# Ledger of designs, part 240: peptides against a protein of PDB entry 3KDP

Target 1, 230 residues: chain A of PDB entry 3KDP
Amino acid sequence: PFLIFIIANIPLPLGTVTILCIDLGTDMVPAISLAYEQAESDIMKRQPRNPKTDKLVNEQLISMAYGQIGMIQALGGFFTYFVILAENGFLPIHLLGLRVNWDDRWINDVEDSYGQQWTYEQRKIVEFTCHTPFFVTIVVVQWADLVICKTRRNSVFQQGMKNKILIFGLFEETALAAFLSYCPGMGVALRMYPLKPTWWFCAFPYSLLIFVYDEVRKLIIRRRPGGWVE

## One batch from the design tools (peptide; made by RFdiffusion4, then SolubleMPNN)

Design b2_p30_7_s1 (from b2_p30_7, 24 letters changed)
Fold by OpenDDE base, seed 1:
Structure b2_p30_7_s1 (fold): chain B 230 residues (1-230), chain A 30 residues (1-30)
Amino acid sequence: as target 1 above (230 residues)
Amino acid sequence: EKEELLEKIKKHLEERRRFLEEVVRRAQEA
C-alpha cells in the first residue's frame, strides 16, 4: 500500500496508526495459526527424501503464496479506497498526482472529478473515512487467508473448521475491526471514522477471490503432484 | 440529459459530504 501511495502520489489510503494496528493486531494471529499449521504439516509429512531441498522449496512456495495473498489483500483495500473516493466525487484517474494539493492546508478549493471544491478539512474527512474501510477490508480478506492457512493441501470443505485457534483468530480480528470502527472516540484517537455496515460487504468479493484462488491452487497441486506450482 | 445527470450527481455528492461531516461531528462529541 505504501509503495503505491508513493508511486501514484494519491491521498494516503491508510494511516500510520492503522498500519500499526494491522501489523501488531491482525497479523499476529494469522502468524500463530500458520506456525501451528507448519508444525502439524511437518509431523504429518513423510520424511522428505532430501530434507534440505524439500524444506527450502516448501518455504519458498509458502512465501510466494503468502506474498500473492498479500497483494490481493492490498488490491482489495485499494478497491475499497477508490470506491469510497469515487462515491465522494473523486474518480481514480483524478486522484493521480493530487497528493500535493490534497495535503496542502492552504488550498481550500481542490476540485473533484465533478468540479466541486473541497476544503482541506473536507478532504481530510474523506481521507480518514477511507482508513476504516481499508482496514476492515484487510480483516475480511484475512478471514479467507486464515481459512486457507488451515489447509495446506486439502480443500477447506474437506478439513472443516475444527481448528479452535483459527476460529479464535477470526473472532479476534473481527472484534478488533469492530472496536476500531464503531467504538466511540476511535474517530478522534485513530482517525478511523465509523462506517456503515454495508461497507463490510465491499470486501467479500475479494475474500471470495482469495478463497477461489487458493482452492484452484490446491486443486492444481492435487492433480499435478510435483508440478512447478509446488 | 448529461447536464441533468451531472446536477443529480452533484446533489448526491453534496448530501454525502454533509453526511460525512455529521458523522465526524458526532464522533468528536462522543
Scores: peptide ipSAE 0.156, ipTM 0.757, DockQ to the pose 0.017
Fold by OpenDDE base, seed 5:
Structure b2_p30_7_s1 (fold): chain B 230 residues (1-230), chain A 30 residues (1-30)
Amino acid sequence: as target 1 above (230 residues)
Amino acid sequence: EKEELLEKIKKHLEERRRFLEEVVRRAQEA
């Protein structure tokens, strides 16, 4: 998120506190889940060829796959961000390069895509309104990510949902998202203003996309062992 | 037609702005 923010010079889609909440509340659980993943039947049967090289290669391939998943997560977050801003008069193209004027408290007449003028306070309200749904989007997308963390090669349908850490992660992330979104005072404390429940559903296509992506990836790995997509 | 549509959009956006301000107000009062 921050990289795109810097490159595109758009209003900040996600605050530092929300990023911290993602790292602690969403990203940490998958990492722990990977450490306690159930052994796959094919991994147990495969004799190690070169333990030193094969371990490093597998770790790199997994890291790359999760990097790609992270990109899909970011796309989902930005989609939600752009939808909210568009609903408030700022089309995506208009946001490019707008950050400098957006963040200037002395400019109280920033125009939206329809010629409406926005005060600094009004702009910041809209900006902070994006933080909660961006976070929620990440959490919803992470539901799929947590599920796929259970396996490296096998389908979720093959191994099932037996990892208690994954189940815990799903509930924990959802509870955290609900707390941050709806608990009184979170808007003032964390700049996470209350979100309409309908916004939870906006992320579902991306959650499904991640699930499909991982299933396809794993299918390719099974059909072409030793490929770069592992 | 385009001007009428633009005016409708502006009105909708103003209503949306008021809604956001109300959300913030409620968040501050909580």
Scores: peptide ipSAE 0.154, ipTM 0.759, DockQ to the pose 0.017
Fold by OpenDDE base, seed 4:
Formats: C-alpha cells, sequence, structure tokens
Structure b2_p30_7_s1 (fold): chain B 230 residues (1-230), chain A 30 residues (1-30)
C-alpha cells in the first residue's frame, strides 16, 4: 500500500496507525496459520515420503497462497479508497500525480475531476476519511480468510484450536477497527473519521472474490495433483 | 442522458461537500 502511494503519487490512503494495525494483523494470522498447519501436517499426514521436501513444498504453497490473498486484500482496500475519493469528486485517473498539490497547504484551489475547488483542510478531511474505510475493508476481507481456512480442511474438529486463535485474532482486529471508527475523539487524535455502517458492506464483493479465488485454486489443485499451484 | 447523469453527479457532489463542511464545522466546535 505505501509503495503504491509512492509510485503513483496519490493522496495517502492509509494512516501510520492503520498501516501498523494491518501489518500486525496480516503477519499474525498467516504466522499462526503456518504454525498450526505445520502441527496438523505432522499429525494428519502419513509419514511424508521425504519430510524435509514435503514440509518445504507445503510451506512454499502456503506462503504463496497467503501472498496472493494479501494482494487481493490490498486491492480491496485500494478499491474502497478509490470509491470514496470518486464519491467526493476525485476519479482515479485524476489522483495520479496529485500528491504534490494535495499535500501543499498553500494551494487551496486544487480541482477535482468535475472542476470543484478544494481547500487544503477539505482535502485532508477527504484523505483521512479514506483511512478508516481502508482498514475496515481489510478486516472484513480477512473474515473470508477464516472461512477459507475452515473449508480447506476436512476435519473441522481438529482445527478447533486453530480456528479459536484465528477467530480471536479477527475479533481483536474487528474490535480495534470498531474502536478506531466509532470512538469519539479518534477523528482528531488519529485522523480517522467515523465510518458509516454501510461502508462495511463495500468489502463484501472482495471477500467473495477471495472465496471464489480459493475455491478455483482448490479445484485446480484437485484436478492437477502435483501441479505448480499447489 | 450524459448531461443528466453529469447533473446528478454534480448534485451528489454538492451534497457530499456540504456534509464534509458540516463535519469540519463540528470538528472545529469540539
Amino acid sequence: as target 1 above (230 residues)
Amino acid sequence: EKEELLEKIKKHLEERRRFLEEVVRRAQEA
């Protein structure tokens, strides 16, 4: 997300606190998942014909899957960002290269895609209005990851502890998102303005996309056992 | 049709701008 901000020179879509929360959440869930999948692979797999190679292959596959899911999550966040800015008059094409003028406090007449002029204060409010929805979108999309993890494994009962830890992690992220979004004073303190509840639903198409992606991936793996996509 | 859509968009943007101005006002009064 921060790299895209630098490369595209768009207004900052994420606050520092939001970035830290995403980094902590997105690193913790995969790490926990990997640790428990390794533990489950040790319990459920027949003696791996070659324990070292089979563990390495599984770790690589899991890492690739989480990397791909993480990219879809980031795309969901950016989609929400672009939707909010578009609803406020800034089309995605107009945002390219706008950062320099956007961040200049002396320019109070930055034009949107429709010729409306925006003061520095107004622009910063719109910018900060994107931070909370971006974070919320990521959290909602992560709910799909929980569903995917639940559907990957035939034994729902053996995943009970892993699911509890994942649910706890998602609950913490969701509670933090709710706190940052709706707690009085967070708009001033963290530059995260309150989000309308309707914006929580903006992430659902991306949650569905992740679900479809994972089902397609599983289908490919089932049809081509031993393929590179495993 | 395109002009009508543009007018609807402009009207929506004006409403959003008024909302943002109200948010700013409330933030300054707090």
Scores: peptide ipSAE 0.118, ipTM 0.728, DockQ to the pose 0.017
Fold by OpenDDE base, seed 2:
Structure b2_p30_7_s1 (fold): chain B 230 residues (1-230), chain A 30 residues (1-30)
Amino acid sequence: as target 1 above (230 residues)
Amino acid sequence: EKEELLEKIKKHLEERRRFLEEVVRRAQEA
């Protein structure tokens, strides 16, 4: 997903610290889900026809599915980024190729899409106001992943402790997002400026999208057992 | 009409900019 920033030469929507926080959180959910799928596969005791190949195929399928979810999460973050920048005068088309001038401290008259001039400091404020919503968007989208994991039929009753771990992980991510978004001093320390509560709602359509995606995926798997979408 | 709309947009953007500056100021004072 970060390749888009390099290719499009747009202002950086995520700080290094935010990226690290996303990576830590995004890696935990797949790891937990993998642990669930392994547990579910172990419970389903269908003798794997070939334990080594079937395990490798399952790991690849899981990695692809979570890769797709990760891409949807990134798209949600980018959407939030573009909305915030558009609300601050920078339309998406205008952002293309703007990074060079955006990051130049000596250019204090970068024009937005409406001819307003932005100082370097003002531009960095707008940039940093995107970091927090992007992170929050990822966290809110991850809530859909929790629901997806919970709705897997055979494991709801048996996965009580593992569900608690998943819920706890998401709670920690949400608490971290709230802390980074609203705790005094985080804007200075991490360049994550406070976020209006309304921006939390911008992520919900993407959470719904992931939910729909997973349901469609499950439907496809049910119709074509052994397909590449598993 | 386009000029009036542009002026309204500019006014809105200026208000947003002032809001962001205030957010940053508060974040730096905390």
Scores: peptide ipSAE 0.157, ipTM 0.750, DockQ to the pose 0.017

Design b2_p30_7_s2 (from b2_p30_7, 26 letters changed)
Fold by OpenDDE base, seed 3:
Structure b2_p30_7_s2 (fold): chain B 230 residues (1-230), chain A 30 residues (1-30)
Amino acid sequence: as target 1 above (230 residues)
Amino acid sequence: KREELLRLIEEHRERRRRLLEEIRAAAEAA
């Protein structure tokens, strides 16, 4: 997320404090839950791996899984960010390079894509309005990603939801998202303005698409072991 | 095209107004 902010020079999509809340609050419990996930039924059918290569292979698999999750989360968050700004008159193309003028408090006539002028205060309200939906979108995407990452080859329906820690993690991150979104004072303290309940559903189609895509991927892997999809 | 642009501008203004009202209501509740 932060790399796209630097490269594209767009208005800040997510505050630093909110990023810390994601990294420390929403990722730790899920990470622990994945470590204690039940072994896949196919893992028990595999011959013992070489202990020297197993650690390296496991570290590589974990790093790839977390890297993919992070990219998917960022894409979902940015989608929501661009939707909100577009609804407020700023089309994605217009945001490119706008950061310098956006953050300048002395410029009170920044034009949107429709020629409407925005004061510094008005721009900052819109910017901070993006923070909460961005965060909530990440949490909703994490629901799907955590469930998907339970297994490499087996369907979620085959592995089941037996990991109580995973279930607890999903509730914890959702409760945190609700707290940060609706608790009084969070707008001032964390620059997270209250969110309309409808924005919780903005990420659902995206999460569903990822879920379906991964289930199809896993189905292909099961039918064609050693294929290009692995 | 002009009528569509005017509609989009008006929708934008209305959304902005609603957002400001929600922020104000949240500040008064806090």
Scores: peptide ipSAE 0.018, ipTM 0.465, DockQ to the pose 0.018
Fold by OpenDDE base, seed 5:
Structure b2_p30_7_s2 (fold): chain B 230 residues (1-230), chain A 30 residues (1-30)
Amino acid sequence: as target 1 above (230 residues)
Amino acid sequence: KREELLRLIEEHRERRRRLLEEIRAAAEAA
């Protein structure tokens, strides 16, 4: 997210506090839960042919898969960001290169896509309004990510939801998202303004996309053993 | 419709830029 902010020179889609909440609040517990998750029974039954090379290859493939999932998560967040800004009069194409004027407190007449002028304070309110939905979008997309991380080869439907720690992680991150979104004072303290409940659903297509992606990936792995997708 | 909207936005931006340049030029000439 931050790289796109720099490259596109758009208003900041995700605040530093929000990033910290993701890293410490939403990602840490799931990561710990995955560390305690027992390997798939099929992975444990397969003796590595070469313990040194096969382990390294598997780690690289896992890293690539998580990288791709992370890109989908970012796309989901940016989708929500662009929708909110578009509803407030800033179409995506108008946001490109707007950061310099957006962040300038002395410019109080920044125009939206429809010719409406926005004061610095109004712009910052809209920007901060995006932080919470972006965070919530990441959390909702992470639901899918965490569920699919339980398995390497098997479908989620085959493995089931046996990891109680992972389920707890899903609950914890959701509770944190709800707290940050609706607790009074979060807008002032964390610049995370309250979120309309309808915005929780904005991320669902991307959550579904992650599920579909992972199921297709796993299907390919099962049909083509030893492929680069493993 | 999207392309038309983008065109209208760009036309509006360009028109405003020209007007601001004209106002600036008039202010510098005064």
Scores: peptide ipSAE 0.018, ipTM 0.406, DockQ to the pose 0.010; fails the geometry check
Fold by OpenDDE base, seed 2:
Parts: structure tokens; C-alpha cells; sequence
Structure b2_p30_7_s2 (fold): chain B 230 residues (1-230), chain A 30 residues (1-30)
């Protein structure tokens, strides 16, 4: 998220405090839960391989968990961000390079895509309105990510949800998301304005897409062990 | 302060990745 913010010079989609809440609040327990997950049955049954190949496998798993999946999470968050801004009159193309004027408190006539002028206060309200849905989108997508990262090759249907810590992590993330979204004062404290319940559903298509994609990927890996998809 | 916080977050992410790698390696070795 932050890289796109820098490159595109768009209004900040996610506040620093919100990022901190994701990294320290939501990601920690799930990450620990994945670390304590029972090794996949095929991994446990494998004879000790060359330490170099085992490191490569672990690096690939980490790269998938924190690289590719993280990118999809960011895409989901940005989609929600762009939808909200578009609904408020700011089309994605118009947001490019707008940050400088957007963040300037002395500019009170920033025009949207429809020629409406926005004061600094109005712009910040819209910006902070994006923070909560962006966060919630990440959490909802992360549900799928945590479930799919539980195993390397086996489907969720084969491995099941045996890790109680993972389940606890999912509930904790959801509870935290609900707290940050609906607790009074979060708008002032965290720049996270209350979220309409409808926005929780905005991320579901992405979560489903990721889930389907990963299940298909795992199916391919099972059918073609050692392929490029692994 | 923001840049410092972002740096701290990135350092935390890197540390977490390393720890997860170590735990996974230990679990595979057990």
C-alpha cells in the first residue's frame, strides 16, 4: 500500500496507525498460528532432503505467504479505496499526483472529477472514510490467506481446520476489525471512521477468488509435483 | 516520526519473517 502511495502520489489510503494495527495486531497471531501448524503430511513423511532444498522450499512458502498474497491483499484494499473515492467524486485517474494538493491544508478548492471543490476538512473526512474499509478488506482477504497458507499442497478440505490457534487468530482479527470500525472515538484516535456494514461484503469476492485460485494451484501442484507453479 | 514508524514496521516484518523461518525449520527438523 505504501509503495503505491509513493509511486502514484495518491491520497493516503491507509494511515500509519492503521498499518501498525495490521502488522502488530492482526498479523502477529495468525503468523504464530501458521508457525505452529502441524506440518503437512507429505512434508512430515519426506526423508530429510538436502538442507539447501529445504531452505528453498521454506523461502518459497514465505514468499507466497508474505509476497504474492500480500500483493493480492493490497489490490483488494486499493480496490475498496478507489471505489469509495469514486463514489465521492474522485476517479482513480484524477487521484494520480493529487496528494500534494490533497494534503495541503491551505488549498480548499481541490476539484474532483466532476468539478466539485473540496475543502481540506472534507477531503480528510473522505480519506479517513477510506481507512476503515481498507483495513477491513485486508482482514477479510486475510481470512482466506490464513486458511490457504495452512498447507502447501493439500486443500483446506483435506487438511481441515485443526489448528485452534489459527481459528482463534481469525476471530481475533475479526473482533479487532469490528472494534476499530465501530468503537466510538476511533475516527479521532486512529483516523478510522465508522464503516457501513455493506463494506464488509466488498472484500468477499476477492477472498473467494484467492481461495479458488489457491485451491486450483494446489491441485496443479498435487498433479504435477515440482512444476513451476510450486 | 512517520518515516521512523514505517522503518520500525518494516524491521518488525523482517524480524517476523526470520522467526517464522526459524520455527518452520525447527519444526521440519523435529
Amino acid sequence: as target 1 above (230 residues)
Amino acid sequence: KREELLRLIEEHRERRRRLLEEIRAAAEAA
Scores: peptide ipSAE 0.000, ipTM 0.163, DockQ to the pose 0.022
Fold by OpenDDE base, seed 1:
Structure b2_p30_7_s2 (fold): chain B 230 residues (1-230), chain A 30 residues (1-30)
Amino acid sequence: as target 1 above (230 residues)
Amino acid sequence: KREELLRLIEEHRERRRRLLEEIRAAAEAA
């Protein structure tokens, strides 16, 4: 997310406080869930024939898979960001290079894609309005990630939602998202303005995309055991 | 095209107004 902000020179889609909440709040539960799954899978896996090479390959593949999931999460967040800004008159193309004028408090006549002038205060309200749905989008996409992370090789349909740790993780992330989105004072303290419940649904297509992507990946791994996609 | 553009501008203004009202209401409630 931060790299696109620097490269595209767009208004900040996610504040520093929100990033801290993601890193400290939402990323911990997936990491714990993954650590437990790895421990469980290591107990269930036959001793690797070559522990050094097989561990390194498996760690690299896991790292790449999580890197790809993280990229999809970022894309989902940016999609929500662009939708909100577009609904407020700022088309994605118009946002490119707009940061300098956007962040200038003395420019109170920044034009949107339709020629409407925006004051600095109004622009910052819209910017901060994007922080909450970006965060919520990440949480909703992480639901799919947590469900996917329950099984490395088996379909989610083959291994039911019996893992209490995953259910607890989903609940904790959702509770944190609800707290940050709807608790009074969070708009002032965290620059996270209240989110309309409808914005939770903007992330669902991306959650579905991650789910489909992982199921396809697992299907490929099952059909081609020992392929580079493991 | 001009009428469609004017309609779009007005829809965006109304959405912006509603958003500002919601934020104001949230700030007054907080």
Scores: peptide ipSAE 0.023, ipTM 0.495, DockQ to the pose 0.018; fails the geometry check

Design b2_p30_7_s3 (from b2_p30_7, 24 letters changed)
Fold by OpenDDE base, seed 3:
Structure b2_p30_7_s3 (fold): chain B 230 residues (1-230), chain A 30 residues (1-30)
Amino acid sequence: as target 1 above (230 residues)
Amino acid sequence: EKEELLKLIKEHLERRRRFLAEIAEQAAAA
């Protein structure tokens, strides 16, 4: 999110403190849960041909997988961000390069895509209204990502959800999202304004799509070992 | 048709502005 903010010069989609809450509060427990996940039986039966090379390849594959997860999460968040701003008069194309004027407190006549003028205070309200749904969207997407990361080749239905730590992590992320979204004072402390309950469900189709895509990918890998989708 | 659509959009945006003001007020009161 922060990289896109810098490159596109758009209004800040998610507060820095909220990003830290994701990194420290939501990602840590799931990462630990993945470390203690049961290995796939087919992975354990494969002896490494070259332990040094195979270890390096595995580390690269893991790093790539986590990088892809982060990109998918960001895409979901930005989708929510653009929808909210569009519903408030700012189309995506209009946001490009707008940051400088957006963050200037002395400019009180910033025009949206429809010619409406926005004061600094009004702009900050809509910006902070984006933070909470963006965060919640990331959490909902993480549910799917964590589930699919349990296995490399086998279906989630075949491997099962035996890791209680993962289940706890999903609960913890959801509880944290609810706390940050609805606890009094969070609007002032974290610039996260209250979220309409409907926004919790906006990311569900996206999470389902990711889940289905990954299951199909894994099915292809099982049928065609060493294919391009691996 | 375009003018009517623009009018509907402006009315929607005005409702959204009022909603945002309410959210801000709730956040300030908490």
Scores: peptide ipSAE 0.213, ipTM 0.792, DockQ to the pose 0.017
Fold by OpenDDE base, seed 1:
Structure b2_p30_7_s3 (fold): chain B 230 residues (1-230), chain A 30 residues (1-30)
Amino acid sequence: as target 1 above (230 residues)
Amino acid sequence: EKEELLKLIKEHLERRRRFLAEIAEQAAAA
């Protein structure tokens, strides 16, 4: 998220403190859950043919998987960010390069995509209204990621949700998201304004999509072992 | 038709801005 902010020069989609809360609060328990589930996964049960080369390949595959998950989470968050800003008059194309004027306190006539002028205060309100749903979107996407990452080849329906650590991780992420979204003072402390409950469901279609995509991918891998999708 | 649509969009956006201001005021009062 932060890299795209720098590259595109768009208004800040997520505050640094909120990012720290994600990294330290939401990512830790899922990472622990995944580490314990790896022992049950087909990846760890497969005996290395060559301990030296296969270990390196597995470490590379794991690192790539975590990298892809992070990218998917970022894409989900940015989707939510762009939807909110578009609903408030700022189309994605108009946001490119707008950061300099957006963050200038002395410019009170920044125009949106429809010619409406926005004061600095109004811009900061809409910016901070993006932080909470961005965070919530990441959490909801993480639910799907935690479920799909149990096994590389097996369907979620075959593996089930027997892992208590996974359930605990999902609960902790949800509780943290609810706390940061609705606890009084979080708007000032973390620049996370409270959300309507309906915004929690905005990420669900996306989570469902990635879930379906992963299940289809796994199905293809099972039907065509050794294909390019592996 | 385009002008009417633009007017409707602007009116909608103004309502959204007022709504956001109310949220911000509530957040500041809490």
Scores: peptide ipSAE 0.212, ipTM 0.791, DockQ to the pose 0.017
Fold by OpenDDE base, seed 4:
Structure b2_p30_7_s3 (fold): chain B 230 residues (1-230), chain A 30 residues (1-30)
Amino acid sequence: as target 1 above (230 residues)
Amino acid sequence: EKEELLKLIKEHLERRRRFLAEIAEQAAAA
């Protein structure tokens, strides 16, 4: 998100402190949970392959899949960001290059896409209103990401949700998101203003997309054992 | 029709702006 902020010169969609909260507060427990994940049934039943080539291919495919999931996750966050700003009068095209004027406290007549003028204070309010839903979107998308990481070939329905640590991680992320979103003082401390509960659902299409993507991938793997999509 | 629609949009956006201000005030008061 920060890179896109710099490249596109758009208003900052997510604060650096909030990004740090994601890295340290949300990603750490899930990473630990995955380290303690039980072996997949399909891995245990896998026929012996060439250990050198199979390992390299598998690592590449895993990296590719995770890269694609990460891209979908980022798109989900930015989608939420653009929806919020559009709802407040700033269409995506209008945001390009707007950062310089947006962050200038001496400019109090920045126009939105409809010719309404925004003071610096008003702009910061809408910016900080974007931070919370962006963060929440990331957390919601991470739910799907964590669930699909449990298995390579098996469907979520086949593998099940047996890892209690993973479940705890999901709960912790959700609780942290709720805390940061609704706890008094977070608007000042983290520049995260309260959001409507409906914004929690904004990420669901992207979570669903990740699930569909992974299930389709796994289906292909099951139909074509040893294929390039593993 | 376009002008009428634009007017409606502006009115909506103004209501939204007021709502954002209220949220900010609540956040600051908390």
Scores: peptide ipSAE 0.216, ipTM 0.797, DockQ to the pose 0.016
Fold by OpenDDE base, seed 5:
Structure b2_p30_7_s3 (fold): chain B 230 residues (1-230), chain A 30 residues (1-30)
Amino acid sequence: as target 1 above (230 residues)
Amino acid sequence: EKEELLKLIKEHLERRRRFLAEIAEQAAAA
């Protein structure tokens, strides 16, 4: 998200502290869960042909998969961001290159897509209104991530939700999202304004997309062992 | 029709602006 912010010169979609909260509060749990991942029966039964090369390839494939999932997460967050800004008069195309004027405190007449002028304070309000939904979107999408990270090759339906760490992660990140979204003072402390409960549902399509993506990926891996998608 | 639609959009957006202001005030008061 930060890279897109720089490249597209759009208003900041997510604060640095919030990003840190994602990294430490949500992304860490999947990483820990992977360390305690139950060995898949198919992996345990197969000795690597070459332990050095096969391990490296496996690590690369896992990193690629998580990279792709991360891209989908980012897309979900940005979708929510653009929807909110559009609802407030800023269409996506109008946001491109707007950052310079957006962040300038001395410009109080920034026009939206409909010719309405926005003061600096008003712009910051709408910006901060985007932070919470962006974060929540990431969390909701992370639900799918936590579910799918329990297995590398097996379907979630086959492996089940036996890893208590993953289950705990689901509740932890949800609780964190609720805390950051609704706790008094978060608007000032983290620039996260309260979120309407309805916005939690905006991320569900992307969560489903990740789930479907991973199931398809795993299906391909099972049908074509040794493929580049593994 | 386009002008009327634009007017309606602007009125909606103004309502949204007021709503955002309320959120900001609540956030500041907390």
Scores: peptide ipSAE 0.213, ipTM 0.792, DockQ to the pose 0.017

